# Peptides against a protein of PDB entry 3C2G, part 36

Target 1, 209 residues: chain A of PDB entry 3C2G
Amino acid sequence: IRTFDLLGLLLHDSDAIDGFVRSDGVGAITTVVQYPNNDLIRAGCKLLLQVSDAKALAKTPLENILPFLLRLIEIHPDDEVIYSGTGFLSNVVAHKQHVKDIAIRSNAIFLLHTIISKYPRLDELTDAPKRNRVCEIICNCLRTLNNFLMMWIPTPNGETKTAGPNEKQQVCKFIEIDILKKLMSCLSCEGMDTPGLLELRSTILRSFI

## One batch from the design tools (peptide; made by RFdiffusion4, then SolubleMPNN)

Design b1_p12_6_s1 (from b1_p12_6, 6 letters changed)
Fold by OpenDDE base, seed 4:
Structure b1_p12_6_s1 (fold): chain B 209 residues (1-209), chain A 12 residues (1-12)
Amino acid sequence: as target 1 above (209 residues)
Amino acid sequence: APRRPRVLEEEL
C-alpha cells in the first residue's frame, strides 16, 4: 500500500511515468498484485490506471500483463479494482491494434458485457459516489468496446479488419436493450465522458446499420 | 481514429 501511494505521488510527472513503464514497472505491479491481499490489489490496479496513458506503454509487451489483468477483473467483485482495471484496459487498447488483438483473444468483449450486465440501473443507486463509480466503470467498458468496433468500420482507404464470427457474436450482445439503456443513463451523469459515449453511439449505428 | 487514453482527474 504505502509503496504504491509513494509511487502514485512520484508519478504525477509524465517523464517519471514513462521511466517507470520503461523499467518494467507494469510487470512489477502485476507481480505484486498476485499476492491475495485486497488492499494491495486495489492499490496496484489504481497505479496501473495512473500509468495507463504513458507513451512508453506503446513499446511494452502486454501479452502476459493484459490476460492477467482481465482475469483479475473477472474474479474480483471489487468496484475499485474493476474501475481501475477497465480504465487501464480502455487506455492501453486505444493506440495499438496489437493490444486490441490481445484483449479480444483474452475474451475482453465478453468480460466487458458481463461487467456492465452485473451492475444495477443507475436510477436504482441513491448513493451519488456509488452511482458515479458504477457509471465510470460502464463508461470504461463502453469506451473499450468503441475502440474495438472502430477496427471493423470501413475507412475510405480500405484498410479494415473484418471481425471474426466469434467477435461479431460477442459484439452483438452490446446492442441488447439493457446495455443500450445503461449507455443512455451514463449520458445523463454529470462529469462523465459524454463525447466518448456519443462517439460509441455513432460507432454502434455505423457497425450494425 | 482510436480514442485517446486518459487518466481521470480524480485519480491524479
Scores: peptide ipSAE 0.037, ipTM 0.694, DockQ to the pose 0.113
Fold by OpenDDE base, seed 1:
Structure b1_p12_6_s1 (fold): chain B 209 residues (1-209), chain A 12 residues (1-12)
Amino acid sequence: as target 1 above (209 residues)
Amino acid sequence: APRRPRVLEEEL
């Protein structure tokens, strides 16, 4: 715990973050959070989020890290773990195409649907901090989905990956009426990435028309 | 403040 807090205080500089990632810092965090301590897991996932936009992640092998993180957020109901983990996933998936492929093979689309589905409607949350955290989690999941859907939209250069039958089924479930209502509720939250959520809506329409 | 998730540009 204290080590991750100390690292979090030192990792305000982009070069320090990038140096940590180049030194296999992400692998080190994932090794430490294998110990079944909730406070340690929360602190480790928070540190992952803090370094998730590092340039050095482009060169970091994520084949073992992503499946582990996806499993971690699947088995931990903690909103802080889910927020940090989905935030990390959103950033690393946006960085490179091969990372998207690892996440999809690791059942990420279905997991993101499950995460959104477990939360109540935002209008049922009277506590503003809790409501904002839930909205942030949903936004992280939806931004990650947008990055996946973009792979299957034809580019002017003609190289388009076709979604397999399994991916199509997972996406069809993701756009169910309950999820769309939660998306619309998030668009009404102040300080959210409304442009990114509107982009997802456009991407969904382009993927299914 | 905790760093918020950002959408990164795809490295082409």
Scores: peptide ipSAE 0.038, ipTM 0.649, DockQ to the pose 0.402; fails the geometry check
Fold by OpenDDE base, seed 3:
Structure b1_p12_6_s1 (fold): chain B 209 residues (1-209), chain A 12 residues (1-12)
Amino acid sequence: as target 1 above (209 residues)
Amino acid sequence: APRRPRVLEEEL
């Protein structure tokens, strides 16, 4: 706990973050969060989120890390873990096709749907901090989904991957009325990534057109 | 400040 907080305080510099990631810092966090301590898991996942935009992650093998993190999010019904983990996932899949492929093979699409589905409607949440955190989680999930969908959109000038039959079936769940309502609710939240949510809406339309 | 999840790089 205190070590991760200390690392989080030291990792304000982008070069320090890149140095940490190059030194297998993400693997080190992943090792530490294997201990059954909720506060440690929260702190570790928060640190993962803090380094999730590091340039060095583009060269970091995530084959072991990403499945572990997805499993951690699946088994820990903790909003802080889920927020940090989905935020990490969203960032690491943004730029790299191979990371998207690892996430998809690790059942990320289904997990993201499950995460969104378990939360109540934002209008049912009276506590503003809780409502905002839930909205952020849903936004992280939906932004991650957008990153996956974009791989399968035909571009006039590119080899487009076709989604496999399993991926197609999992993606079809994201067009459920409940998910679309949650997307629309997130668009109404102040300080959210409204551009990213609007992009997802456009991506969904293009994927089913 | 919590680093905001990066917005998608538009593949331009």
Scores: peptide ipSAE 0.038, ipTM 0.653, DockQ to the pose 0.406
Fold by OpenDDE base, seed 2:
Formats: C-alpha cells, structure tokens, sequence
Structure b1_p12_6_s1 (fold): chain B 209 residues (1-209), chain A 12 residues (1-12)
C-alpha cells in the first residue's frame, strides 16, 4: 500500500514512468496484486492506470499481464479496481494491434459488456461522485470497444481485419438498447471524454450500417 | 487526479 502510494508520488514525469515500465514495473505490480488484499489491489491497479500511457509499454510483452488484469477486474466488484483496470486496458489496446488481439482472445469484449450491464442507470445515481465514477468506467469500456471496432472498419486502402463470428456476436451485445442508452447518458455528462464517445457513436454507425 | 486514459490512435 504505502509503496504504491510512494511510487504514485514519484511518477510525476514521463521519463520516470517510462523508466519504471522499462524496469518491468508492470510485471512487479502484477505480482504484488496477486495477494488477497483489497487495498493493495486498488493501489496496484491505480498505479497501472498512472503508467498506462508510457511509451515503453509499446515494447512490453502483455501476453501474461493483460489476461491477469482482465480476470482481476472480473472477480473484484470494486469501482476503483474496475475504473483503473478498464482505464489501463483502454490505453494499452490503442497502441498495437497485437494488444487488441490479446485482449479479444482474453474475452475482453464480453467482460466490458458485463461491466457496463452491471452498473445502474446514471439517472438512478443521486450521488454525484458515484455517478461520475460510473460514467468514467462506462467511458473506459466504450473507448476500449471503439479501439476494437476500428480494426474491422474498411480503410480506403482495403486493408481490414474481418471480425470472427464470435467477435461479431460479442460486439452485437454492445448495440443493445441498454448499452446505447448508457452511451447517450455518458455523452450528456459534463467533463467526460465526449470526443471519444462521439467517435464510438460514429464507429458503431459505420460498423452496422 | 488519476491520469484519465488518453489514447486516440491518432496522437501517437
């Protein structure tokens, strides 16, 4: 706990973050969060989020890390863990096609749908901090989905990966009326990543039209 | 504040 708080206080610059990642800092966090301590897991996932934009992550093997994080998010019904973990996921999948493929093989699409589906409607949340956190989680899930959908959109150059039948079926769940309502509710929330949500809306339309 | 996840594919 105190060690991750200290690391979070030291990792204020991009070079220190990049140095931490180059030194297998993500692997170290992943090892530490295997201990059954909720505060440790929260602190570790928060630190993962803080380093999730590091340039060195593009050179870090994520084959073991990403499935572990997805499982951690699946089994921990904690908003802070889910927020940090979905935030990390959304960042790392945007860098490389290989990372997208690992996430998809690790059932990320279904997990993201499950996360969004479990949260109440934003209109039912009277507590503003809780509502904002739920919006952020949904936004992280939806941004991650956008990064997956973009792989299957025809480019002018004709280079597209075809979604497999399983991926197509999983993606079809994201056009459910409940998910679309949650997307629209997030678009109405001030201080959200409105550009990213608008991009997803455009991507959904282009994928189903 | 925790760094908000920032990746648009176009900024890298």
Amino acid sequence: as target 1 above (209 residues)
Amino acid sequence: APRRPRVLEEEL
Scores: peptide ipSAE 0.036, ipTM 0.657, DockQ to the pose 0.321

Design b1_p12_6_s2 (from b1_p12_6, 6 letters changed)
Fold by OpenDDE base, seed 2:
Structure b1_p12_6_s2 (fold): chain B 209 residues (1-209), chain A 12 residues (1-12)
Amino acid sequence: as target 1 above (209 residues)
Amino acid sequence: SPRKPKVLVEEL
């Protein structure tokens, strides 16, 4: 716990973060969070989130790390773990086709839908901190989905990959009315990027058009 | 304050 807090205090700039990632810092965190201690798992996942925007992640082998993190998120019903883990996932797959492929093969799309489906509607949550955390989790899931969808949207300058039939079916679950209602409920949360959420909604809807 | 990571969203 104290070690991760200390590392979090040292990682104030992008160069220090890149240096940590280049030294297999993500692998080190993943090793530490294998211990069955909830506080350690929370601290480790938070540190993963803190380094999740590192450019060095494009050169980091994630074949073992991503499946482990996805499994951790699946089995730990801890909002702080889910928040940090989905935040890391959304950033780590961004602009990295090979990382998207690892995540998708590890059933990430289905997991994201499962996470959103398990949370109540935000209007049913009276506790403001809990409501805001749930909103942030839903946003992390939808942002991750957006980053996946971008690889299947035709761009003028590239060969568009086609989504497989299973991926298409899993993506179609995100246009279910219950998922759309949960997305809409996030727009009323304090401190949320409402324009960004509306853009995410538009991207998701355009993928089916 | 601890550095907040950037939110990486791919845009068209």
Scores: peptide ipSAE 0.615, ipTM 0.948, DockQ to the pose 0.653
Fold by OpenDDE base, seed 4:
Order: sequence, then C-alpha cells, then structure tokens
Structure b1_p12_6_s2 (fold): chain B 209 residues (1-209), chain A 12 residues (1-12)
Amino acid sequence: as target 1 above (209 residues)
Amino acid sequence: SPRKPKVLVEEL
C-alpha cells in the first residue's frame, strides 16, 4: 500500500511517468497485485490509472498484463478497483490498435457490458460519492467501447477493419434500453464531460447505422 | 494532489 502511494506521489510529471513505464513499471505493479490483498490491489490499480496516459505504453508489451488486469476487474466487486482498472483500460487502448486487439481477444467488450449491467440506476443511489463513482465507472466503460468502435468506423481516407461476428454481437448489447438509460443518467452527474458523453453516444449510434 | 491522468478519447 504505502509503496504504491509513494510511487503515485513521485509521479507528478509526464517524464517521470514515462520513465516508470519504460522501466517495466506496469509489469511490476501487475506482479505485486497477484497477491490476495484488497488494499494492495486497490493501490496497484490506482497507480495503473495514474500512469495510463503514458506515451511509453505504446512500446510496452501488454500481452500478459492486459488479460490479467481484465480478469482482476472481472472477479473483484470493488468499485475502486473497477474504477481504476476501467480508467486504465480506456486510456491504454486509445490510439493503439495492437492493445485493442489484445483486449478484444480477452473478452473486454463483454466485460464492459457486464460491469455496466451490475450497477443499479443512478437515481436509486442517495449517497453522492457512491453515485459519482458509479457514474465514472460507466463513463470509463463506455469511453473504452468508443475507443474500440473507432477502429471499425469508416473514415473517408482509410481501409477500416471489419468487426468479427462475435464482436458485433457483443457491441449490440450496448443498445439495450437499460444501458442507454444509464448513459443518459451520467449526463446529470456533476463534473462529467457532458459534450464528451454526447459524442460517445453519437459514436455508438453510428456503429449500428 | 497527484497528477490526474489525461482522458484519452478517440475522435472521428
């Protein structure tokens, strides 16, 4: 716990973050969180989130790391682990086709749907911190999906990959009325990027047209 | 407070 918190306090700038990631820092975190300690897992996932925008991640081998993280998120009902893990996932797949491919092969799309589905409606949550955390998790999941969908949306100037039949089926689950209601409920949360969420909604809809 | 990571969203 204290070691990850200390590392998080040392990682104040992008160069230090990149240095940590280049030194296999993500691999080191994932090794440590293999031990069955919930506080350690929370701290490790939080540190992953803190370094999730590192440019060095584009050169980091994630073939073993990313499937492990996805499994960790799947088996832990802890909101803090899920928040940090989905936040990391969303950032790490952005602009990195090879990382998207690893995540998708590891059933990431289905996992994102499962995460959103397990949470109650935000209007049923009276505790504001809990409500905001749940909203952030939903936003992380949907943003991750957005980043996946972008590789299948035709652009005027490029050959687009086609989604496989399994991926299409998994993506189709996100147009369920309950998922759409949860997305809409996030628009009312304070501190959320409402324009960004509306753009995400547009991207999801375009993927089905 | 620790640095907040950027939110990376791909745009069309």
Scores: peptide ipSAE 0.619, ipTM 0.949, DockQ to the pose 0.672
Fold by OpenDDE base, seed 3:
Structure b1_p12_6_s2 (fold): chain B 209 residues (1-209), chain A 12 residues (1-12)
Amino acid sequence: as target 1 above (209 residues)
Amino acid sequence: SPRKPKVLVEEL
């Protein structure tokens, strides 16, 4: 626990973060969070989030790491784990087709829908910190979905991949009225990137046109 | 303060 906190303090710059990732730091975190300790899992997932924008992740084999993290998020009820894990997921798949493919094969799209679906409506949450954390989780999920959808949106000048029938079916669940309402409710949360959320909405809608 | 990771979102 304290070791991850110490690592988090040391990993204060992009070069140190990139160095950590190049030295299989993500694998090391994943090994440690296999132990059934909630505080350790929280600290490990938070550290994953902290290194999630490292350029070295493009060269990191994630075939075993990413499915493990997805399973951890699936089974762990902890909002901090889910926040950190979905934040990591959203960043790690960005601009990395091979990582998207691993995540999608590991049922990430379905998991993202499940995560959003399990949370109550934000208007039912009276505790502001809890409401904000739930908003952030929903945003992380939708951002991850956005990053997936980008590979299937036709561009005027580019070849696009076609989503498989199962992937398309899973994506279609995000146009459910409940999901759209939750996205809209996030726009009312303080400190949220409202323009960014509107862009996410636009991307989701464009994927179905 | 720990570095905040960038939010990586793909855009068209």
Scores: peptide ipSAE 0.618, ipTM 0.949, DockQ to the pose 0.687
Fold by OpenDDE base, seed 1:
Structure b1_p12_6_s2 (fold): chain B 209 residues (1-209), chain A 12 residues (1-12)
Amino acid sequence: as target 1 above (209 residues)
Amino acid sequence: SPRKPKVLVEEL
């Protein structure tokens, strides 16, 4: 716990973050969070989120790390772990085709749907901090999906990857009325990027046209 | 305060 908190306090700039990541810092965190200690898991996943925008992640081998993280956020009951893990996932796949491929092969699309589905409706949550955290998790999942969908949208340059039939079927689950209602409920949360959520909704809907 | 990571969203 103390070590991760200390590292989080030292990582104030992008160069220090990149230095940590280049020194296999993500691998080191992943090793520590394998121990069955919830406090260590929380602190480790929070540190992953803090370094998730590092440029050095584009050169980091994630073949073993990313499947492990996906399994962790599938089974862990703590919303703080889910928040940090999905936040890391959304950033780590952004602009990195190789990382997207690892995540998709590890059933990430279906997992994102499962995570959104397990949370109650936001209108059933009376505690504002809990409601906001759940909203942030849903937004992290949907943002991750957005980053995946971009690889299958036709570009003016004519290079399009086609989604496989399994991926298409998994993406289709995100137009379920319950998922759309949860997304709409997030638009009413304070401090949320409402334009970004609307754009994400548009991207999801466009993937079916 | 610790640095907040940038939110990376791909756009068309």
Scores: peptide ipSAE 0.616, ipTM 0.949, DockQ to the pose 0.670

Design b1_p12_6_s3 (from b1_p12_6, 6 letters changed)
Fold by OpenDDE base, seed 2:
Structure b1_p12_6_s3 (fold): chain B 209 residues (1-209), chain A 12 residues (1-12)
Amino acid sequence: as target 1 above (209 residues)
Amino acid sequence: GPRKPKVLEESL
């Protein structure tokens, strides 16, 4: 725990973060969080989130790391772990096709749906900190989904990839009325990435028309 | 373009 706190204090500079990532820092964190300590797991996942936008991740193999993290999120009901993990996922799949492919093969789409589905509607949450955390988690999931869907939308200058049948089935679950209501509820939360959520709404409409 | 969540900032 103290080590992660120290690392968190040192990783305020982008060059320091890149240096940590180049030194297999992500692998080191994933090794440490294999120990059954909730505080350690929380701290490790938080640190993963803090380095998840590092440029050096573009050169980091995630074939072993990403499936491990997805499994960790799947088996831990901890909102802080889920928040950090979905945040990490959202960042690392951005701009990297191969990372998207790893995530999708590791059943990420289904997991995202499961995460969103397990939480109540935001209007049913009276505790503001809890409501905000749940909203952030849902936003992370939906942002990740948007990054996946964008692969299958025609671009003016590029060939569009075709989603496989299993991927299509998993994506279709996100047009369920419950999921759409939760998306709309997130748009009403302060401090959320409203432009990103609106983009997802547009992407969903374009994908299913 | 691709969207990213905000990184958690903690007070030093």
Scores: peptide ipSAE 0.038, ipTM 0.715, DockQ to the pose 0.061; fails the geometry check
Fold by OpenDDE base, seed 1:
Structure b1_p12_6_s3 (fold): chain B 209 residues (1-209), chain A 12 residues (1-12)
Amino acid sequence: as target 1 above (209 residues)
Amino acid sequence: GPRKPKVLEESL
């Protein structure tokens, strides 16, 4: 725990973060968080989020890391773990097609739906910090989904991957009225990526047209 | 296009 806290305090510089990632720092974190300690898992996932935009991640193999992280989020229903994990996921899938493919093969779409479905409606949360955290988690999930869906939208250049039947079925779950209500509720939260949420709404609609 | 990665700074 203290080690991750110390690393988090030292890794404020982009070059230091990049150096940590180049030294297999992400692999080291994933090894340590295999120990069943909730505080350790929280600290490790937070550190993953902090390094999730490092340039060196573009060259880091994530074939073992992403499935592990997705499983970790699935089995540890902790808001801090889920927040950090979904934040990490949303960042690493943003630029690299192969990373998106790894996540999708690891059942990420279904997991994202499960996460959103398990949280209560934002209007039922009276505690502002809790409500904001839940909103951030939902936004992380939806941002990740948008990055997946964009792969299957026809581009003028004609090179589009088609979603498989399983992926299409999983995506269809996001047009459920409860999911749409949660998406809309996030638009009213202060500091949220409203343009991004509107983009996702448009992307979802285009996927079913 | 794909969204740019952003480190979500926990509002300390």
Scores: peptide ipSAE 0.034, ipTM 0.724, DockQ to the pose 0.119
Fold by OpenDDE base, seed 5:
Structure b1_p12_6_s3 (fold): chain B 209 residues (1-209), chain A 12 residues (1-12)
Amino acid sequence: as target 1 above (209 residues)
Amino acid sequence: GPRKPKVLEESL
C-alpha cells in the first residue's frame, strides 16, 4: 500500500515530516481516519504521533482536528489508537497555550482520566508487550495532564491562569487511589519516562497544596 | 515547564 511506503519515508526525515504537515497532512490524516477501518485508523493515528513534534504544527490550526481526535480515542477502544492519539495530544499541547485551551475545552482532562481508569492494573497484565503498551498510554495521559497543570502553577515571575471549577474537579480525580497506583506501577516499567512521571507527581502535588 | 515533545521510538 503506497500510503505505508510514504509513511515509512516520513518517519525518518524531519524535513519531509515538516513538509507533510505544512501541506495539511494532519488534516488529510484526520479525513482518512474518519473511515470505519480499524487498520486505517491505527495507521493514521500512528502517523499523527510521528509528526506530532513537527515545527510546522505551530502554524497548523487544530480547532477542528483536536476535538475530532479526542472523540476518536474516546470511542475507539484500541490500544494502538489510544497510544498514538494520546501521544499526539501530549506533544501538540506542549509549549502551545492555545492548543492546551482547545484540548481542555474539548474535555481532554476527563478523557485522560477515563482512559487511565479503563485499563487494568499493570500487575494484572501478564503479557509484557501489553503491559508496556498500557504503561505507555498511561504515561502519555499523565504527560498531557502535566502540561495542563503547569499552566495553573504559580510561577515567581508571572500571573498564572486559574483553572476553572470544572477543570479543578476533573484534576482532582487523578488523585484517586487507583490512578495513583497505576502511576506508581508505571514507574517500575522499563523504558518509561520516569523523569516525566516524577514531574507529574510533583505537579499534581503542587496543584493540590 | 511543559514537557518537550517526544516521538516514541517504536521498533519499526
Scores: peptide ipSAE 0.036, ipTM 0.732, DockQ to the pose 0.097
Fold by OpenDDE base, seed 3:
Structure b1_p12_6_s3 (fold): chain B 209 residues (1-209), chain A 12 residues (1-12)
Amino acid sequence: as target 1 above (209 residues)
Amino acid sequence: GPRKPKVLEESL
């Protein structure tokens, strides 16, 4: 059993997870995964995903962690790493504006597009486990994007930030037919957040109206 | 609104 697997086995409740995060567990993981070992990286990223919804993350500086993770996802052609990493990303940005800002400054929007673009169409994948994993990755990316876009959607009663020109340009890439097809294909996968994907579709459309 | 992905049991 690898170290991160063992840690994962110990993190079965929210308090343990929160305690781990408060003890700079995320930083520890990111330090360890700097060693170029694929198995270690997989295990570390999986553990990151496991703790990605911890309340303590709201108090954890992510200025160095997020850019590192994004780079890791960028350079690693490993579905498990990408799955876990994008899952982590989507969770940590969900409710924290400053975290979204860090991710965006770290070119997350472009990276998400790149990730989605590199995967084949789901209909071209005959292996069900592979297809499901790819679908999950795409969904993680799209969920993250939705969380970004929601910052820029005008609300009748709220002050809304405006996307910068670069962000807008990067978001425009998601209107590509290939990306939209992949989004739609994810709707056919069982167990996926269909409402979330539909929301994203709506959000994308609203972002360009 | 902002959404968190569900951590899959297999990932635990």
Scores: peptide ipSAE 0.035, ipTM 0.732, DockQ to the pose 0.070

Design b1_p12_6_s4 (from b1_p12_6, 7 letters changed)
Fold by OpenDDE base, seed 5:
Structure b1_p12_6_s4 (fold): chain B 209 residues (1-209), chain A 12 residues (1-12)
Amino acid sequence: as target 1 above (209 residues)
Amino acid sequence: SPRVAKVLTEEL
């Protein structure tokens, strides 16, 4: 209770969030979510999402943290954990090449495909909250993929890293008809950022043309 | 244009 109240207060103050992250708060959360308690895992992953855009994360070593979180979202069945974990992943790889490299080495691209693949089609989901949450998870996965793809897009003035053959093969799985259908179904979800989804679609498709 | 990576904005 008191720890959650203190954390709730941190969430609305960017300097407090940065202070938490600088104090190894992400490492502390990842320690807590190692315990076999679903409520702690859910709450810890939600808190990770809430601090995932912190500027201090650029200076946080994620070499041990990120592979652990990727494994957690691979094995954990809870949509709230998957949502928070994929959201965290999307944000922490944003603007951070070294974090992208850790995630890719940790098989993140394949994991994102696996996560999207495990969910039913959104048209098969009759519960609107569940459908929206699944859509958000798919969007988090695709946003994370977009953040990876951007590092391989040739720029006129930059040595662009080329994706390795394994990464290219893993990226190619996202043009599977079932993945594309799930993306298209997300465009019909209420409350979704349709422009953002269209941009994600465009970036993915342009990476293969 | 700088390659702008997307960040999830959650309504807090």
Scores: peptide ipSAE 0.033, ipTM 0.684, DockQ to the pose 0.118
Fold by OpenDDE base, seed 3:
Structure b1_p12_6_s4 (fold): chain B 209 residues (1-209), chain A 12 residues (1-12)
Amino acid sequence: as target 1 above (209 residues)
Amino acid sequence: SPRVAKVLTEEL
């Protein structure tokens, strides 16, 4: 049993997850995955995903962790690493403006586009497990993007942050026909957040009208 | 409702 598999088996309880995170468990994982071992990287990223919704992460500094993880996802061709890492990213940015800002400064929007762009069309994937994993990755990327776009949606009664010119340009890449086709193909996969993908589609379209 | 950002729920 790999050390991270054992930790994953122990982290079925939310208090245990919070305890692990409070004990700098995320920092410990990121230290271990710096070693060039694909099995450790996979297991570590999976464990990151498992703790990615922990309440204790609100108190964890992510300034060094997020850029590292984004770089790991950028350079590692492994679907399991990309899945886990994009899942982690989507969760940690969801409710935390500061974390969104770190991710955006770390070129996350462009990376999400790059990830989606490198995968084949789902219709070209005959292997169902592979197709599903690719769909999940695309969904994680798109969910993360939606979480970013939500910061820039005008509210009728509130000062909204405006996306900078670079962020706008990076978001514009998601209206490319290839990206839109991949988004649409994910809507045909079972178990996907179809309402979320439809919301993203609406949000993207509204951002450019 | 204020749009709540989405979290991935894995069935662990």
Scores: peptide ipSAE 0.032, ipTM 0.684, DockQ to the pose 0.118
Fold by OpenDDE base, seed 2:
Structure b1_p12_6_s4 (fold): chain B 209 residues (1-209), chain A 12 residues (1-12)
Amino acid sequence: as target 1 above (209 residues)
Amino acid sequence: SPRVAKVLTEEL
């Protein structure tokens, strides 16, 4: 706990973050969060989120790290862990095709659907901190999905990757009425990336036209 | 605008 708090206090600049990532800091965190301590897991996943946009992650192998994190957020019933883990996932798949491919092979699309599906509608949550955290989790899941869907959109150069049949079937679950209602409920939350959610909605709709 | 993959920015 104190070590992660200290690391969080030191990682305020991009050079320190990149230095930590180059020293296998992500691997070190994933080793530490294997211990059955909820506060340690929360602090470790938060630190993963804080370094998840680091430029040095482009050179970091994620083949073992990413499946481990996906399994952790699948089995751990903690909103803070799920928030940090889905945030990390959204960032590491951004602009990195090979990381997107690892995540997809590790059943990430289905996991994102499962995470969104387990939460109630935001209008059913009376506690404002809980409602906001659930909204952020749903937004992280949907941002990650958008980052995947972008691979299957034609580039100006006419190059398009085609989604496999399994990926198409998993993406089709996000047009279910209950998922769409949850997406729409996130648009009413203050401080959310409303333009990004609207873009995702447009991207989803265009993927099925 | 070109469709750009989005990154979550957490305020540190």
Scores: peptide ipSAE 0.026, ipTM 0.666, DockQ to the pose 0.118
Fold by OpenDDE base, seed 1:
Structure b1_p12_6_s4 (fold): chain B 209 residues (1-209), chain A 12 residues (1-12)
Amino acid sequence: as target 1 above (209 residues)
Amino acid sequence: SPRVAKVLTEEL
């Protein structure tokens, strides 16, 4: 706990963050969060989120780290862990094709659907902080999905990967009426990336045309 | 416009 809080307080500079990541800091965090201590897991996942946009992550092997994190956010009950883990996932797959490929092979698309599905409707949440946190988690999942779908949209300049049949089937689950209602409810939350959610809606619909 | 992958900007 105290060590990750201290690191989080020191890692406000982009060069310090890059230095931590180059020193296998992400591997060190993932080793420590394997201990059955919820406070340690929460603090470690928060620190992962804080370093998730580091330029040095483009050179970091994630083949062991991503499957572990995906398993953690599948099973862990704490919304703060889910928020940090889905935020990390959304950022780490951004602009990195090889990282997208690792996440997809590790069933990330199905997991994102599972995470969105496990939360109640936002209209059933009377506590505003809890409602906002759930909305942020859903937005992180949907942002991650958008980053995947962007790989398969034809560009005028040619070489797009085609989604496999399994990936297409998993993407089809995001047009379920309950998922669409949750997406629409997030558009009414303050501070949400409304343009990004509208872009995702358009991207999902285009995946079926 | 080239479609850019989205990054969560956390306000630290």
Scores: peptide ipSAE 0.032, ipTM 0.687, DockQ to the pose 0.118; fails the geometry check

